# Peptides against a protein of PDB entry 5ZKO: the designs that were tried, part 18

Target 1, 44 residues: chain A of PDB entry 5ZKO
Amino acid sequence: SASNPRKFSEKIALQKQRQAEETAAFEEVMMDIGSTRLQAQKLR

## One batch from the design tools (peptide; aimed at target 1 K11)

Design b2_p18_6 (made by RFdiffusion4)
Pose (drawn by RFdiffusion4):
Parts: structure tokens; C-alpha cells; sequence
Structure b2_p18_6 (pose): chain A 43 residues (1-43), chain B 44 residues (1-44), chain P 18 residues (1-18)
């Protein structure tokens, strides 16, 4: 499972992991401004 | 074909070079991250 | 896209061999 044999299974796993990371990466980058505004509130 | 070499040896050495660079910068931002968490005590 | 992923997997295997 973690290490498939078929190349089709390997491609599907790489695409799955890539989609998960991009979904999580585009969430962290999504609301950075909300954190950048917190500094102006603190200063 | 400069960033994309033909020989596999040149490709492997290129990935090894980039991995060393990426890891070197990563080991710097995560290193002195403690000094930033100490600055946070000043606020609270 | 599948061909690029296959070239990446082949390159990773070559790196592990070295």
C-alpha cells in the first residue's frame, strides 16, 4: 500500500499526496494576511 | 538543457546539490526558532 | 503528467542506488 508495485498505483499515490499538500499549503497561505494584521493590532 | 542535463550522473549530482541547499536553508529557519518563541513572552 | 511522474520515480530510484 505505502509502496505499491504497479506504476499506475504509484502515480495515483503521488498525485494523491500532492493534492493533499497543495490543499493544506493553499490554506496556510490563504489567511496569512489575518496574521499580518495581528501585528498591526499589537504594535 | 542547462538546468535539465542529459547524463543521469549530471542529473543526480544536480538533485544532490539542490537538496543540500534546500536543507541548509531549512536548518537555519527552524534553528533559531526558539529565540522567536522567547520574544513572545515579552508581549504577554 | 504521467510520463513526468514516471521520470521522477526513475530518478529517485537511481539516486537511491548511488
Amino acid sequence: ASNPRKFSEKIALQKQRQAEETAAFEEVMMDIGSTRLQAQKLR
Amino acid sequence: as target 1 above (44 residues)
Amino acid sequence: EDEEILEELELEELIEED

Design b2_p18_6_s1 (made by RFdiffusion4, then SolubleMPNN; from b2_p18_6, 12 letters changed)
Fold by OpenDDE base, seed 5:
Structure b2_p18_6_s1 (fold): chain B 44 residues (1-44), chain C 44 residues (1-44), chain A 18 residues (1-18)
Amino acid sequence: as target 1 above (44 residues)
Amino acid sequence: as target 1 above (44 residues)
Amino acid sequence: EFSEIKAQLALQEALAKS
């Protein structure tokens, strides 16, 4: 049986994992921005 | 003026760029899969 | 989003097993 289908499945899974990691990194940045905004509001 | 907003904007832009690159890589994988499917159909 | 991917992968696997 061709190993290609399984290799494709693995490649797709890896790409989805990378996308999830980038999304998580983006969420972290947004959380930092949100925290900074909240701090600025409290100091006003 | 706080450099933080500009730094945050840059960080967001970089994260969006990374997400776009990962999406492009995913699309490349899908194109390869699609081509393989088409080839298989032609050979049948 | 994933439905097309799953369909394509399923087809590929079926072809490999035939």
Scores: peptide ipSAE 0.106, ipTM 0.599, DockQ to the pose 0.033
OpenDDE base, seeds 1, 2, 3, 4: peptide ipSAE 0.107, 0.096, 0.100, 0.095; ipTM 0.604, 0.606, 0.603, 0.615; seed 1 fails the geometry check

Design b2_p18_6_s2 (made by RFdiffusion4, then SolubleMPNN; from b2_p18_6, 13 letters changed)
Fold by OpenDDE base, seed 2:
Structure b2_p18_6_s2 (fold): chain B 44 residues (1-44), chain C 44 residues (1-44), chain A 18 residues (1-18)
Amino acid sequence: as target 1 above (44 residues)
Amino acid sequence: as target 1 above (44 residues)
Amino acid sequence: SFSEIKAQLALQEALAKE
Protein backbone atom coordinates (compact mmCIF):
# COMPACT_ATOMS: atom_id res chain seq x y z
CA SER B 1 0.00 0.00 0.00
CA ALA B 2 1.22 3.49 -0.86
CA SER B 3 2.06 4.55 2.69
CA ASN B 4 1.52 8.30 3.12
CA PRO B 5 4.60 10.52 3.51
CA ARG B 6 2.99 11.58 6.77
CA LYS B 7 3.36 8.02 8.02
CA PHE B 8 7.06 8.13 7.31
CA SER B 9 7.35 11.45 9.13
CA GLU B 10 5.75 9.88 12.15
CA LYS B 11 8.03 6.84 12.02
CA ILE B 12 11.07 9.09 11.77
CA ALA B 13 9.93 11.22 14.69
CA LEU B 14 9.44 8.11 16.82
CA GLN B 15 12.85 6.80 15.81
CA LYS B 16 14.50 10.09 16.77
CA GLN B 17 12.77 9.98 20.14
CA ARG B 18 13.94 6.42 20.77
CA GLN B 19 17.46 7.32 19.76
CA ALA B 20 17.44 10.23 22.20
CA GLU B 21 16.19 7.97 24.98
CA GLU B 22 18.92 5.43 24.24
CA THR B 23 21.52 8.18 24.31
CA ALA B 24 20.22 9.37 27.67
CA ALA B 25 20.39 5.82 29.02
CA PHE B 26 23.95 5.51 27.77
CA GLU B 27 24.92 8.77 29.45
CA GLU B 28 23.40 7.57 32.70
CA VAL B 29 25.46 4.37 32.58
CA MET B 30 28.61 6.34 31.87
CA MET B 31 27.92 8.74 34.73
CA ASP B 32 27.45 5.80 37.08
CA ILE B 33 30.79 4.41 35.99
CA GLY B 34 32.38 7.82 36.41
CA SER B 35 31.04 8.29 39.92
CA THR B 36 32.22 4.83 40.94
CA ARG B 37 35.63 5.55 39.50
CA LEU B 38 35.82 8.78 41.44
CA GLN B 39 34.91 7.00 44.66
CA ALA B 40 37.50 4.30 44.03
CA GLN B 41 40.15 6.95 43.45
CA LYS B 42 39.29 8.64 46.73
CA LEU B 43 39.95 5.37 48.54
CA ARG B 44 43.46 5.15 47.09
CA SER C 1 26.90 1.61 46.47
CA ALA C 2 30.09 0.17 44.97
CA SER C 3 28.44 -1.47 42.00
CA ASN C 4 30.44 -4.52 40.88
CA PRO C 5 32.37 -4.27 37.59
CA ARG C 6 30.16 -7.16 36.56
CA LYS C 7 27.14 -4.90 36.96
CA PHE C 8 28.65 -2.33 34.65
CA SER C 9 29.49 -5.02 32.12
CA GLU C 10 25.88 -6.12 32.17
CA LYS C 11 24.61 -2.56 31.75
CA ILE C 12 26.93 -2.02 28.81
CA ALA C 13 25.83 -5.27 27.20
CA LEU C 14 22.18 -4.30 27.58
CA GLN C 15 22.87 -0.89 26.12
CA LYS C 16 24.61 -2.46 23.13
CA GLN C 17 21.62 -4.72 22.59
CA ARG C 18 19.22 -1.78 22.72
CA GLN C 19 21.36 0.13 20.27
CA ALA C 20 21.31 -2.83 17.89
CA GLU C 21 17.53 -3.05 18.14
CA GLU C 22 17.22 0.66 17.43
CA THR C 23 19.48 0.26 14.42
CA ALA C 24 17.32 -2.58 13.13
CA ALA C 25 14.22 -0.44 13.55
CA PHE C 26 15.93 2.37 11.68
CA GLU C 27 16.84 0.03 8.84
CA GLU C 28 13.25 -1.17 8.63
CA VAL C 29 11.99 2.40 8.29
CA MET C 30 14.57 3.12 5.62
CA MET C 31 13.64 -0.02 3.70
CA ASP C 32 9.98 1.02 3.78
CA ILE C 33 10.94 4.41 2.39
CA GLY C 34 13.14 2.73 -0.20
CA SER C 35 10.39 0.41 -1.37
CA THR C 36 7.97 3.32 -1.68
CA ARG C 37 10.56 5.26 -3.63
CA LEU C 38 11.07 2.33 -5.96
CA GLN C 39 7.34 2.05 -6.56
CA ALA C 40 7.06 5.76 -7.23
CA GLN C 41 9.90 5.55 -9.73
CA LYS C 42 8.18 2.70 -11.55
CA LEU C 43 5.12 4.89 -12.00
CA ARG C 44 7.20 7.56 -13.71
CA SER A 1 21.77 8.69 9.30
CA PHE A 2 19.00 11.06 10.28
CA SER A 3 20.22 13.46 7.61
CA GLU A 4 19.65 10.75 5.02
CA ILE A 5 16.20 10.15 6.44
CA LYS A 6 15.38 13.84 6.14
CA ALA A 7 16.51 13.82 2.53
CA GLN A 8 14.40 10.77 1.73
CA LEU A 9 11.41 12.28 3.47
CA ALA A 10 11.75 15.47 1.46
CA LEU A 11 11.84 13.35 -1.68
CA GLN A 12 8.67 11.54 -0.68
CA GLU A 13 6.92 14.85 -0.06
CA ALA A 14 7.98 16.11 -3.47
CA LEU A 15 6.70 12.94 -5.14
CA ALA A 16 3.36 13.27 -3.38
CA LYS A 17 2.87 16.76 -4.84
CA GLU A 18 3.35 15.56 -8.43
Scores: peptide ipSAE 0.104, ipTM 0.599, DockQ to the pose 0.022
OpenDDE base, seeds 1, 3, 4, 5: peptide ipSAE 0.115, 0.121, 0.128, 0.102; ipTM 0.603, 0.613, 0.622, 0.598; seeds 1, 3, 4, 5 fail the geometry check

Design b2_p18_6_s3 (made by RFdiffusion4, then SolubleMPNN; from b2_p18_6, 10 letters changed)
Fold by OpenDDE base, seed 1:
Structure b2_p18_6_s3 (fold): chain B 44 residues (1-44), chain C 44 residues (1-44), chain A 18 residues (1-18)
Amino acid sequence: as target 1 above (44 residues)
Amino acid sequence: as target 1 above (44 residues)
Amino acid sequence: EFSEIKAQLALQELIAKE
């Protein structure tokens, strides 16, 4: 493979960071859903 | 919030897709590690 | 996890149609 073993730890760390960022973005979307739900309930 | 509730499903779908892609990339890195390890063992 | 998301999305669709 084109990847040097000495760079594996760095690649893993980078991928973990990307996954964390995408998780945070997902949580933000879910928060928006929850907030909208709450607001709608208050108006009913 | 700036997000329309009608777009939530689309936003969720996009985020899930991104997470899946990042997971696949992570799995590829792990496969490279495993393959390299196996190759090194064969040469010992 | 997915079931909860689906439930929330269904609720949002209902709200959006009202």
Scores: peptide ipSAE 0.109, ipTM 0.621, DockQ to the pose 0.022
OpenDDE base, seeds 2, 3, 4, 5: peptide ipSAE 0.100, 0.101, 0.103, 0.102; ipTM 0.612, 0.612, 0.617, 0.609

Design b2_p18_6_s4 (made by RFdiffusion4, then SolubleMPNN; from b2_p18_6, 13 letters changed)
Fold by OpenDDE base, seed 2:
Structure b2_p18_6_s4 (fold): chain B 44 residues (1-44), chain C 44 residues (1-44), chain A 18 residues (1-18)
Amino acid sequence: as target 1 above (44 residues)
Amino acid sequence: as target 1 above (44 residues)
Amino acid sequence: SFSEIKAQLALQEALAKS
């Protein structure tokens, strides 16, 4: 809760990083699901 | 990367939790910025 | 999106039950 703009910029940068990591984690989960779906389709 | 739907559901649940935590963290940062902005405005 | 995830989960569950 600092009044320092530099501290705010740092907080925002860290938040953007976390958002990117969350996006990557989401994509990984979707990839796993997609791979399983493709496997299931091949067995049909 | 399990083919088990239950494992997928667990992964999704965890991801949703993380997303909620990230949202809360984002809101906290924005609140801090907002509070500082309001303080600065009062001093103008 | 989480809606897409839910849709895919539903599909996977359906496939597992078939």
Scores: peptide ipSAE 0.102, ipTM 0.603, DockQ to the pose 0.024
OpenDDE base, seeds 1, 3, 4, 5: peptide ipSAE 0.108, 0.107, 0.074, 0.104; ipTM 0.602, 0.606, 0.596, 0.605; seeds 1, 3, 5 fail the geometry check

Design b2_p18_7 (made by RFdiffusion4)
Pose (drawn by RFdiffusion4):
Structure b2_p18_7 (pose): chain A 43 residues (1-43), chain B 44 residues (1-44), chain P 18 residues (1-18)
Amino acid sequence: ASNPRKFSEKIALQKQRQAEETAAFEEVMMDIGSTRLQAQKLR
Amino acid sequence: as target 1 above (44 residues)
Amino acid sequence: LEEEIEELEEEIEELEEE
């Protein structure tokens, strides 16, 4: 499972992990401005 | 073909070089991250 | 080219089994 044999299974696993990270990475970068506005509220 | 060499030895050495650079900058931003969490006490 | 790729995949599978 974590280490497949078939190359098709390996490609599917790499694409799955990549899609998860990009979905999580594009969420952290999505609302950075909301955090950047908190500093102007604090200062 | 500069960033994309032909020989596999040159490709491996290139990945090793980049990995050393990426890890060196990562071990810097995460290193003095404690000094930033201490600055947070000043606010509260 | 497809045959060379299949040969290389077989060599990779043999190395993974070792």

Design b2_p18_7_s1 (made by RFdiffusion4, then SolubleMPNN; from b2_p18_7, 12 letters changed)
Fold by OpenDDE base, seed 2:
Structure b2_p18_7_s1 (fold): chain B 44 residues (1-44), chain C 44 residues (1-44), chain A 18 residues (1-18)
Amino acid sequence: as target 1 above (44 residues)
Amino acid sequence: as target 1 above (44 residues)
Amino acid sequence: SSEALQKLLQELLKLEEA
């Protein structure tokens, strides 16, 4: 099928956005875990 | 805030799913690009 | 990876110019 390179560029752009969102979500989880761990340590 | 380890596990599981979906989407784009490139080469 | 995406983008630009 006639696949347009511009369509691919668009898909790549979307993929970059998805990856950035994934990274942000991961970092948020890591921060929450870190904070929770620190709190738990203070209580022990 | 009372952050439950189970909540973190759930977030990690969702993150793993997201990563798998992103990988699949990336591979699909790569396949399409590969096929298109091959076609373009044949036409040159 | 970000590098893979960058390379793909460059290849796509080449294809678009063809």
Scores: peptide ipSAE 0.105, ipTM 0.633, DockQ to the pose 0.026
OpenDDE base, seeds 1, 3, 4, 5: peptide ipSAE 0.100, 0.102, 0.092, 0.100; ipTM 0.633, 0.628, 0.624, 0.627

Design b2_p18_7_s2 (made by RFdiffusion4, then SolubleMPNN; from b2_p18_7, 11 letters changed)
Fold by OpenDDE base, seed 3:
Structure b2_p18_7_s2 (fold): chain B 44 residues (1-44), chain C 44 residues (1-44), chain A 18 residues (1-18)
Amino acid sequence: as target 1 above (44 residues)
Amino acid sequence: as target 1 above (44 residues)
Amino acid sequence: SSEALQKLLEELRKKEEE
């Protein structure tokens, strides 16, 4: 069937959004670890 | 509470795995788009 | 085809939910 470039672009955009969400989740984990380390450092 | 570095490392590893899976999914989408374009080009 | 890509995306979604 005729490729719809707009539909392909939408699918790429959706997948990029998923990657961004996983990146945000990673950053949240790193922030949690960082804050924990900072708190431990203050108490030392 | 005492930060468990091992648990943090495990959380990071898990999140990196998820990011890799999303990257692989993106590459699969791009491969499909590429193959579709190649097929369209052959028929032209 | 756009339909083939839709099927692929659906399969990917299913794999990520597992």
Scores: peptide ipSAE 0.166, ipTM 0.667, DockQ to the pose 0.022
OpenDDE base, seeds 1, 2, 4, 5: peptide ipSAE 0.089, 0.140, 0.146, 0.135; ipTM 0.641, 0.662, 0.666, 0.648

Design b2_p18_7_s3 (made by RFdiffusion4, then SolubleMPNN; from b2_p18_7, 12 letters changed)
Fold by OpenDDE base, seed 3:
Structure b2_p18_7_s3 (fold): chain B 44 residues (1-44), chain C 44 residues (1-44), chain A 18 residues (1-18)
Amino acid sequence: as target 1 above (44 residues)
Amino acid sequence: as target 1 above (44 residues)
Amino acid sequence: SSAALQALLEQLRELEEK
């Protein structure tokens, strides 16, 4: 098949975006855990 | 709220799985690009 | 990383121009 580098570029960009979104979601989960821990410590 | 470490653990595990899946998808795209490049070189 | 991505994009651009 003829090389379609433009399509590959788009695929790469899309995958990078997805990776960034999943990283952000992970960081949000970690923030929630951290906040919960902090609150638990304050109550002690 | 009461700490629910099980729920947080599950969330983390799920996010790690999603990150791995997105990484695998990215690697597949890169393999396709690499194969295309190799084919193009063979035709020259 | 970002640097690796940029290098790949440059290589892809070169393939488009040829």
Scores: peptide ipSAE 0.109, ipTM 0.628, DockQ to the pose 0.024
OpenDDE base, seeds 1, 2, 4, 5: peptide ipSAE 0.105, 0.101, 0.118, 0.099; ipTM 0.624, 0.623, 0.647, 0.621; seed 4 fails the geometry check

Design b2_p18_8 (made by RFdiffusion4)
Pose (drawn by RFdiffusion4):
Structure b2_p18_8 (pose): chain A 43 residues (1-43), chain B 44 residues (1-44), chain P 18 residues (1-18)
Amino acid sequence: ASNPRKFSEKIALQKQRQAEETAAFEEVMMDIGSTRLQAQKLR
Amino acid sequence: as target 1 above (44 residues)
Amino acid sequence: EELEELEDELKELEHLLE
């Protein structure tokens, strides 16, 4: 499972992990401005 | 073909070089991250 | 079966060399 044999299974795993990370990465970058506004509220 | 070499040896050395650079900058931002968490005590 | 495994290994090597 974590280390497949077939190349098709390996490609599917790499594409799955890539989609998860990009979904999570595009969430952290999505609302950075909300955090950048907190500093203006603090200053 | 400069960033994309033909020989596999040149490709491996290139990936090793980039990995050393990426890790060197990563070990810097995460290193003095404690000094930033101490600055947070000043606010509260 | 063995031929399918070898085909998969060749496709992986071609992918890594690209």

Design b2_p18_8_s1 (made by RFdiffusion4, then SolubleMPNN; from b2_p18_8, 10 letters changed)
Fold by OpenDDE base, seed 2:
Structure b2_p18_8_s1 (fold): chain B 44 residues (1-44), chain C 44 residues (1-44), chain A 18 residues (1-18)
Amino acid sequence: as target 1 above (44 residues)
Amino acid sequence: as target 1 above (44 residues)
Amino acid sequence: DEEEEAADQAKLLEALAK
């Protein structure tokens, strides 16, 4: 069936959202590492 | 507990892997859309 | 959740095949 162009647009949008969520998760990990490093530096 | 630098490296690597997998999934979606568009163009 | 994401991807691909 000729999939409605709207359906493709929705699929692209959903996939872009997932990529953004993974990017946000990476940024959170990096911030946690940064905070831990700052704490370790204060102990020196 | 001072998380081992190895543990941070592992977390970063895992998160980068997830981001790469999401990118690959997006590329697959785009290829499928491209194939569908090519088929639709052949019907025109 | 990686498993949830994989399930969502599978649904996406199924919808492209229709």
Scores: peptide ipSAE 0.159, ipTM 0.688, DockQ to the pose 0.020
OpenDDE base, seeds 1, 3, 4, 5: peptide ipSAE 0.125, 0.125, 0.091, 0.132; ipTM 0.677, 0.672, 0.672, 0.678; seeds 1, 4 fail the geometry check

Design b2_p18_8_s2 (made by RFdiffusion4, then SolubleMPNN; from b2_p18_8, 14 letters changed)
Fold by OpenDDE base, seed 2:
Structure b2_p18_8_s2 (fold): chain B 44 residues (1-44), chain C 44 residues (1-44), chain A 18 residues (1-18)
Amino acid sequence: as target 1 above (44 residues)
Amino acid sequence: as target 1 above (44 residues)
Amino acid sequence: AASEEAAEQAKLAKALAA
């Protein structure tokens, strides 16, 4: 049935979205760390 | 305080773990698609 | 490539969590 390809595409798309969200979350963590370090440097 | 570096390390570690889990989930999706395709080919 | 990267990331995560 022709419906399977679309379902697969949707699953792939959703998973790619999740990966992108996790990457963004990682970048946020790194930004927080960087900001904290910068603040600490200013206090020295 | 020396506690900050460890906390940051933990946050990074957790995020890296999540990224790995998402990658594994993606691979599972692709495997399911591949398996389905293989089955479809057998039925032709 | 993605699998390898994921495996390395998982290793890193484990090492940092230790």
Scores: peptide ipSAE 0.206, ipTM 0.689, DockQ to the pose 0.034
OpenDDE base, seeds 1, 3, 4, 5: peptide ipSAE 0.199, 0.200, 0.201, 0.203; ipTM 0.689, 0.687, 0.685, 0.688

Design b2_p18_8_s4 (made by RFdiffusion4, then SolubleMPNN; from b2_p18_8, 13 letters changed)
Fold by OpenDDE base, seed 1:
Structure b2_p18_8_s4 (fold): chain B 44 residues (1-44), chain C 44 residues (1-44), chain A 18 residues (1-18)
Amino acid sequence: as target 1 above (44 residues)
Amino acid sequence: as target 1 above (44 residues)
Amino acid sequence: AAEEEAAEQAKEAAALAA
């Protein structure tokens, strides 16, 4: 039945969104680390 | 202070783990879709 | 149409993370 393709497509899209969110979260972690290190360097 | 580098390394490791888990979840979604489609084909 | 829309949403999500 035609209902399954739409649901599968939605599951794929949602999973791709989650992967993108995890990538963004990784970039945020790296940026925060960089900022903290830069601040520590400025205070020394 | 020496405490920050270890905490940063831990944050990076945890985030990389989450990225790997999201990749595995994507593969699971694709496998489940494939299985469902194959089952539907066999029943037709 | 639903598959195309999902592919577009997946690309948009990937673009937001780049």
Scores: peptide ipSAE 0.200, ipTM 0.672, DockQ to the pose 0.037
OpenDDE base, seeds 2, 3, 4, 5: peptide ipSAE 0.198, 0.195, 0.189, 0.194; ipTM 0.673, 0.672, 0.660, 0.673

## One batch from the design tools (peptide; aimed at target 1 F8 K16 R18 Q19)

Design b2_p19_1 (made by RFdiffusion4)
Pose (drawn by RFdiffusion4):
Structure b2_p19_1 (pose): chain A 43 residues (1-43), chain B 44 residues (1-44), chain P 19 residues (1-19)
Amino acid sequence: ASNPRKFSEKIALQKQRQAEETAAFEEVMMDIGSTRLQAQKLR
Amino acid sequence: as target 1 above (44 residues)
Amino acid sequence: EEEEEALKEEYEALLMERA
């Protein structure tokens, strides 16, 4: 499972992991401004 | 073909070089991250 | 065999993108 044999299974796993990370990466970058506004509130 | 070499040896050495660079900068931002968490005590 | 070689090349390109 974690290390498939078929190349089709390997490609599907790489695309799955890539989609998860991009979904999580585009969430962290999504609301950075909300954190950047907190500093103006603190200063 | 400069960033994309033909020989596999040149390709492997290129990935090894980039990995050393990416890890070197990563080991710097995560290193002195404690000094930033100490600055947070000043606020509260 | 040609399908397996194309799948291998696609897998290697994905590995290079992930690196």

Design b2_p19_1_s1 (made by RFdiffusion4, then SolubleMPNN; from b2_p19_1, 15 letters changed)
Fold by OpenDDE base, seed 3:
Structure b2_p19_1_s1 (fold): chain B 44 residues (1-44), chain C 44 residues (1-44), chain A 19 residues (1-19)
Amino acid sequence: as target 1 above (44 residues)
Amino acid sequence: as target 1 above (44 residues)
Amino acid sequence: AARARKLSAELAELKEQQA
């Protein structure tokens, strides 16, 4: 089948956007977990 | 410039690998939360 | 961001248990 580079580039762009959004959301949660752990350590 | 579908396919493959790594990290954090929760319950 | 939302929910439950 004829490769469609334009379709591939669009797929990559969408994948990059989704990955960036998931990474940002994950990092936010990790910061909150870290804060919770730090708080627990301070109470020991 | 000539589109290189092979380069695009490689980028997609790398993106899939990154997604798998983030999934593994997510699962690890979920296990840590679960373990901590279980420990807290046992101490009640 | 379904995974992040799930983590946030689990973390919220953990915080509730620690309070």
Scores: peptide ipSAE 0.276, ipTM 0.669, DockQ to the pose 0.019
OpenDDE base, seeds 1, 2, 4, 5: peptide ipSAE 0.274, 0.216, 0.219, 0.217; ipTM 0.652, 0.564, 0.569, 0.565

Design b2_p19_1_s2 (made by RFdiffusion4, then SolubleMPNN; from b2_p19_1, 11 letters changed)
Fold by OpenDDE base, seed 4:
Structure b2_p19_1_s2 (fold): chain B 44 residues (1-44), chain C 44 residues (1-44), chain A 19 residues (1-19)
Amino acid sequence: as target 1 above (44 residues)
Amino acid sequence: as target 1 above (44 residues)
Amino acid sequence: AEEEKKKSEELAKLEEEQA
């Protein structure tokens, strides 16, 4: 099943997808920080 | 709460932890492949 | 591309889960 890939190739692909998703989530956090900084600059 | 870090520093730390965990999971998959290879070599 | 093909072929020979 998709939750239990039998093939190593499928396991690798799934794991690489997860890594990419976590990288994207990190980038989102950094965007939020950037937006907050921009707001703080406008209020000065 | 730990599930909803308020501080950006806490969010970053949590996200970096997740990235490290996913990297470790990828390494585990590669170890499993390596073990399979070793077994196949022994059976030759 | 050739290395990728070789890796894919090698993995195909080992497509049995050990875990």
Scores: peptide ipSAE 0.112, ipTM 0.687, DockQ to the pose 0.027
OpenDDE base, seeds 1, 2, 3, 5: peptide ipSAE 0.085, 0.107, 0.094, 0.100; ipTM 0.661, 0.644, 0.669, 0.678

Design b2_p19_1_s3 (made by RFdiffusion4, then SolubleMPNN; from b2_p19_1, 12 letters changed)
Fold by OpenDDE base, seed 4:
Formats: structure tokens, sequence, C-alpha cells
Structure b2_p19_1_s3 (fold): chain B 44 residues (1-44), chain C 44 residues (1-44), chain A 19 residues (1-19)
């Protein structure tokens, strides 16, 4: 019946971790695209 | 050396999946907090 | 960090309401 702040705090911590992982994955994809674009420009 | 559109499309698809899973987890926690708040308010 | 911020705010409201 009582609220469980620990439960919610753990879920928030997990959410922060997921956000960091998503950001890292996004940045990796963007870097790969950027590198490919740069290579294509150099070959023109 | 050549661009690999399939590679990027796969990475983008995985990123979208990750985002959807993160969104679902976020919404679940928000709902749990909201439900708990509603219950607490009703018991006052 | 917007989602985490919103979660933290909602949790803070819950904690305040129960204090």
Amino acid sequence: as target 1 above (44 residues)
Amino acid sequence: as target 1 above (44 residues)
Amino acid sequence: AERARRLSEELAKLEEEQA
C-alpha cells in the first residue's frame, strides 16, 4: 500500500542508463554516416 | 569503400527499436507513479 | 535527459504528497 520510492528511483536510474546508451548509439551512427559522406565528397 | 545503405538502415532500425523500448519503459514508470499518486490522494 | 527529469519531477510530487 505504501509508495516505494526505491522502486521508482531504480527505474529512473535505469531510464538514465538507457538514454545514455541510446545517445551513444545515435552518435555512432551519425559518425559513420558523416565519415561516409566525407569520403564520398573526397572522391568527387 | 562504397557506402553501405543496408548497414545504415539496419543501424537506424535498431535505434528506432531502442527508442520505442525506452519510450515504453518511460511510460510504464510514469503510469506507475501516476497510479500511486492517485491512490494516495484517494486515501486522504 | 528530459524523460529522466520528468520522472524525477513526478516522483518528487508523490513524495511531497505523502509527506
Scores: peptide ipSAE 0.310, ipTM 0.752, DockQ to the pose 0.061
OpenDDE base, seeds 1, 2, 3, 5: peptide ipSAE 0.305, 0.306, 0.305, 0.308; ipTM 0.751, 0.750, 0.750, 0.752; seeds 2, 3 fail the geometry check

Design b2_p19_1_s4 (made by RFdiffusion4, then SolubleMPNN; from b2_p19_1, 13 letters changed)
Fold by OpenDDE base, seed 5:
Structure b2_p19_1_s4 (fold): chain B 44 residues (1-44), chain C 44 residues (1-44), chain A 19 residues (1-19)
Amino acid sequence: as target 1 above (44 residues)
Amino acid sequence: as target 1 above (44 residues)
Amino acid sequence: AAEEKKKSAELAELEEEQA
């Protein structure tokens, strides 16, 4: 059975963790875009 | 290789969708808590 | 404290039903 936290406090904590992970993934994508733009500028 | 802006825009759109899905999941948890609290108040 | 424990147990049962 999937680790379903029984307590609401644990459910909230888990969802906050997932939101933080998705934010980190978004920041990684933005960093990749920024690095690509910088590289393109250096090659011009 | 030329930065393909389309690929970045698609990555951004996908990450924004994931963040929205995690927000919706959090709102669902909060709604469940609210409903449980209301039920507990009625049982008192 | 005893009433709080009973209310906590009831809330815990409702949490399991909603999970």
Scores: peptide ipSAE 0.089, ipTM 0.667, DockQ to the pose 0.024
OpenDDE base, seeds 1, 2, 3, 4: peptide ipSAE 0.086, 0.083, 0.082, 0.102; ipTM 0.663, 0.663, 0.664, 0.670; seed 4 fails the geometry check

Design b2_p19_2 (made by RFdiffusion4)
Pose (drawn by RFdiffusion4):
Structure b2_p19_2 (pose): chain A 43 residues (1-43), chain B 44 residues (1-44), chain P 19 residues (1-19)
Amino acid sequence: ASNPRKFSEKIALQKQRQAEETAAFEEVMMDIGSTRLQAQKLR
Amino acid sequence: as target 1 above (44 residues)
Amino acid sequence: AIEEREEAIEELEEALEEE
């Protein structure tokens, strides 16, 4: 499972992991401005 | 073909070089991250 | 990590075509 044999299974796993990270990465970058505004509120 | 070499040896050495650079910068931002968490005590 | 997986996917697609 974690280490498949078929190349098709390996490609599917890499694409799955890539999609998860991009979904999580595009969430952290999505609302950075909300955190950047918190500093202006603090200063 | 400069960033994309032909020989596999040149490709492996290139990945090893980049991995060393990426890790070196990563070991710097995460290193002095404690000094930033201490600055946070000044606010509260 | 995303870029490494993109490179890995390209290499695995080439390897699947050769198979």

Design b2_p19_2_s1 (made by RFdiffusion4, then SolubleMPNN; from b2_p19_2, 12 letters changed; failed a check: too like the target's own chain)
Amino acid sequence: SIEKLKQEQAELTELLKKE

Design b2_p19_2_s2 (made by RFdiffusion4, then SolubleMPNN; from b2_p19_2, 12 letters changed; failed a check: too like the target's own chain)
Amino acid sequence: SIEKLKQEQAELTKQLEEA

Design b2_p19_2_s3 (made by RFdiffusion4, then SolubleMPNN; from b2_p19_2, 10 letters changed)
Fold by OpenDDE base, seed 1:
Structure b2_p19_2_s3 (fold): chain B 44 residues (1-44), chain C 44 residues (1-44), chain A 19 residues (1-19)
Amino acid sequence: as target 1 above (44 residues)
Amino acid sequence: as target 1 above (44 residues)
Amino acid sequence: SIEKLKQEIAELTEKLKEE
């Protein structure tokens, strides 16, 4: 048992949230690029 | 050549920065947990 | 995972250089 398990658990939970937000932002970028490429392909 | 390659490059660069920051934060949390565990072990 | 994300970013970065 560590001295501050609740505090560590909270830090881990916060980190997981940040990772999820980062993933969502990445997926948005990928979607934008994919859409743009598809549009460019249709115009050729 | 996509319509806004510079904008996409900027988005990716920002995402890489975020990833590095989140990795550093994760490493900090792990270090804190590790240090606390080591201290607890020494006290036993 | 972070590793997967790193790989995907790297691939996208390379593709953007080819555009």
Scores: peptide ipSAE 0.093, ipTM 0.593, DockQ to the pose 0.193
OpenDDE base, seeds 2, 3, 4, 5: peptide ipSAE 0.086, 0.093, 0.090, 0.089; ipTM 0.588, 0.589, 0.589, 0.595; seed 5 fails the geometry check

Design b2_p19_2_s4 (made by RFdiffusion4, then SolubleMPNN; from b2_p19_2, 12 letters changed; failed a check: too like the target's own chain)
Amino acid sequence: SIEELKQRQAELTELLKKA

Design b2_p19_3 (made by RFdiffusion4)
Pose (drawn by RFdiffusion4):
Structure b2_p19_3 (pose): chain A 43 residues (1-43), chain B 44 residues (1-44), chain P 19 residues (1-19)
Amino acid sequence: ASNPRKFSEKIALQKQRQAEETAAFEEVMMDIGSTRLQAQKLR
Amino acid sequence: as target 1 above (44 residues)
Amino acid sequence: FEEELEAIEEEEEAFEEEE
């Protein structure tokens, strides 16, 4: 499972992991401005 | 073909070089991250 | 992941050529 044999299974796993990270990465970057505004509120 | 070499040896050395660079910068931002968490005590 | 995916695709193509 974690280390498949078929190349098709390996490609599917890489694409899956890539999609998860991009989904999570595009969430952290999505609302950075909300955090950048918190500093202006603090200063 | 400069960033994309033909020989596999040149490709491996290139990935090794980039990995060393990426890790070196990563070991810097995460290193002095404690000094930033201490600055946070000044606010509260 | 993109680089590992390209490498797996290149290995799959080389494996099909060997068959």

Design b2_p19_3_s1 (made by RFdiffusion4, then SolubleMPNN; from b2_p19_3, 14 letters changed; failed a check: too like the target's own chain)
Amino acid sequence: FSSEIAETKQEQARAEAER

Design b2_p19_3_s2 (made by RFdiffusion4, then SolubleMPNN; from b2_p19_3, 15 letters changed; failed a check: too like the target's own chain)
Amino acid sequence: YSEKIAETKQEQEEAKKKE

Design b2_p19_3_s3 (made by RFdiffusion4, then SolubleMPNN; from b2_p19_3, 15 letters changed; failed a check: too like the target's own chain)
Amino acid sequence: YSEEIAELKQQQAAAEAAA

Design b2_p19_3_s4 (made by RFdiffusion4, then SolubleMPNN; from b2_p19_3, 17 letters changed; failed a check: too like the target's own chain)
Amino acid sequence: YSEKIAETKQKQKEAEKKK

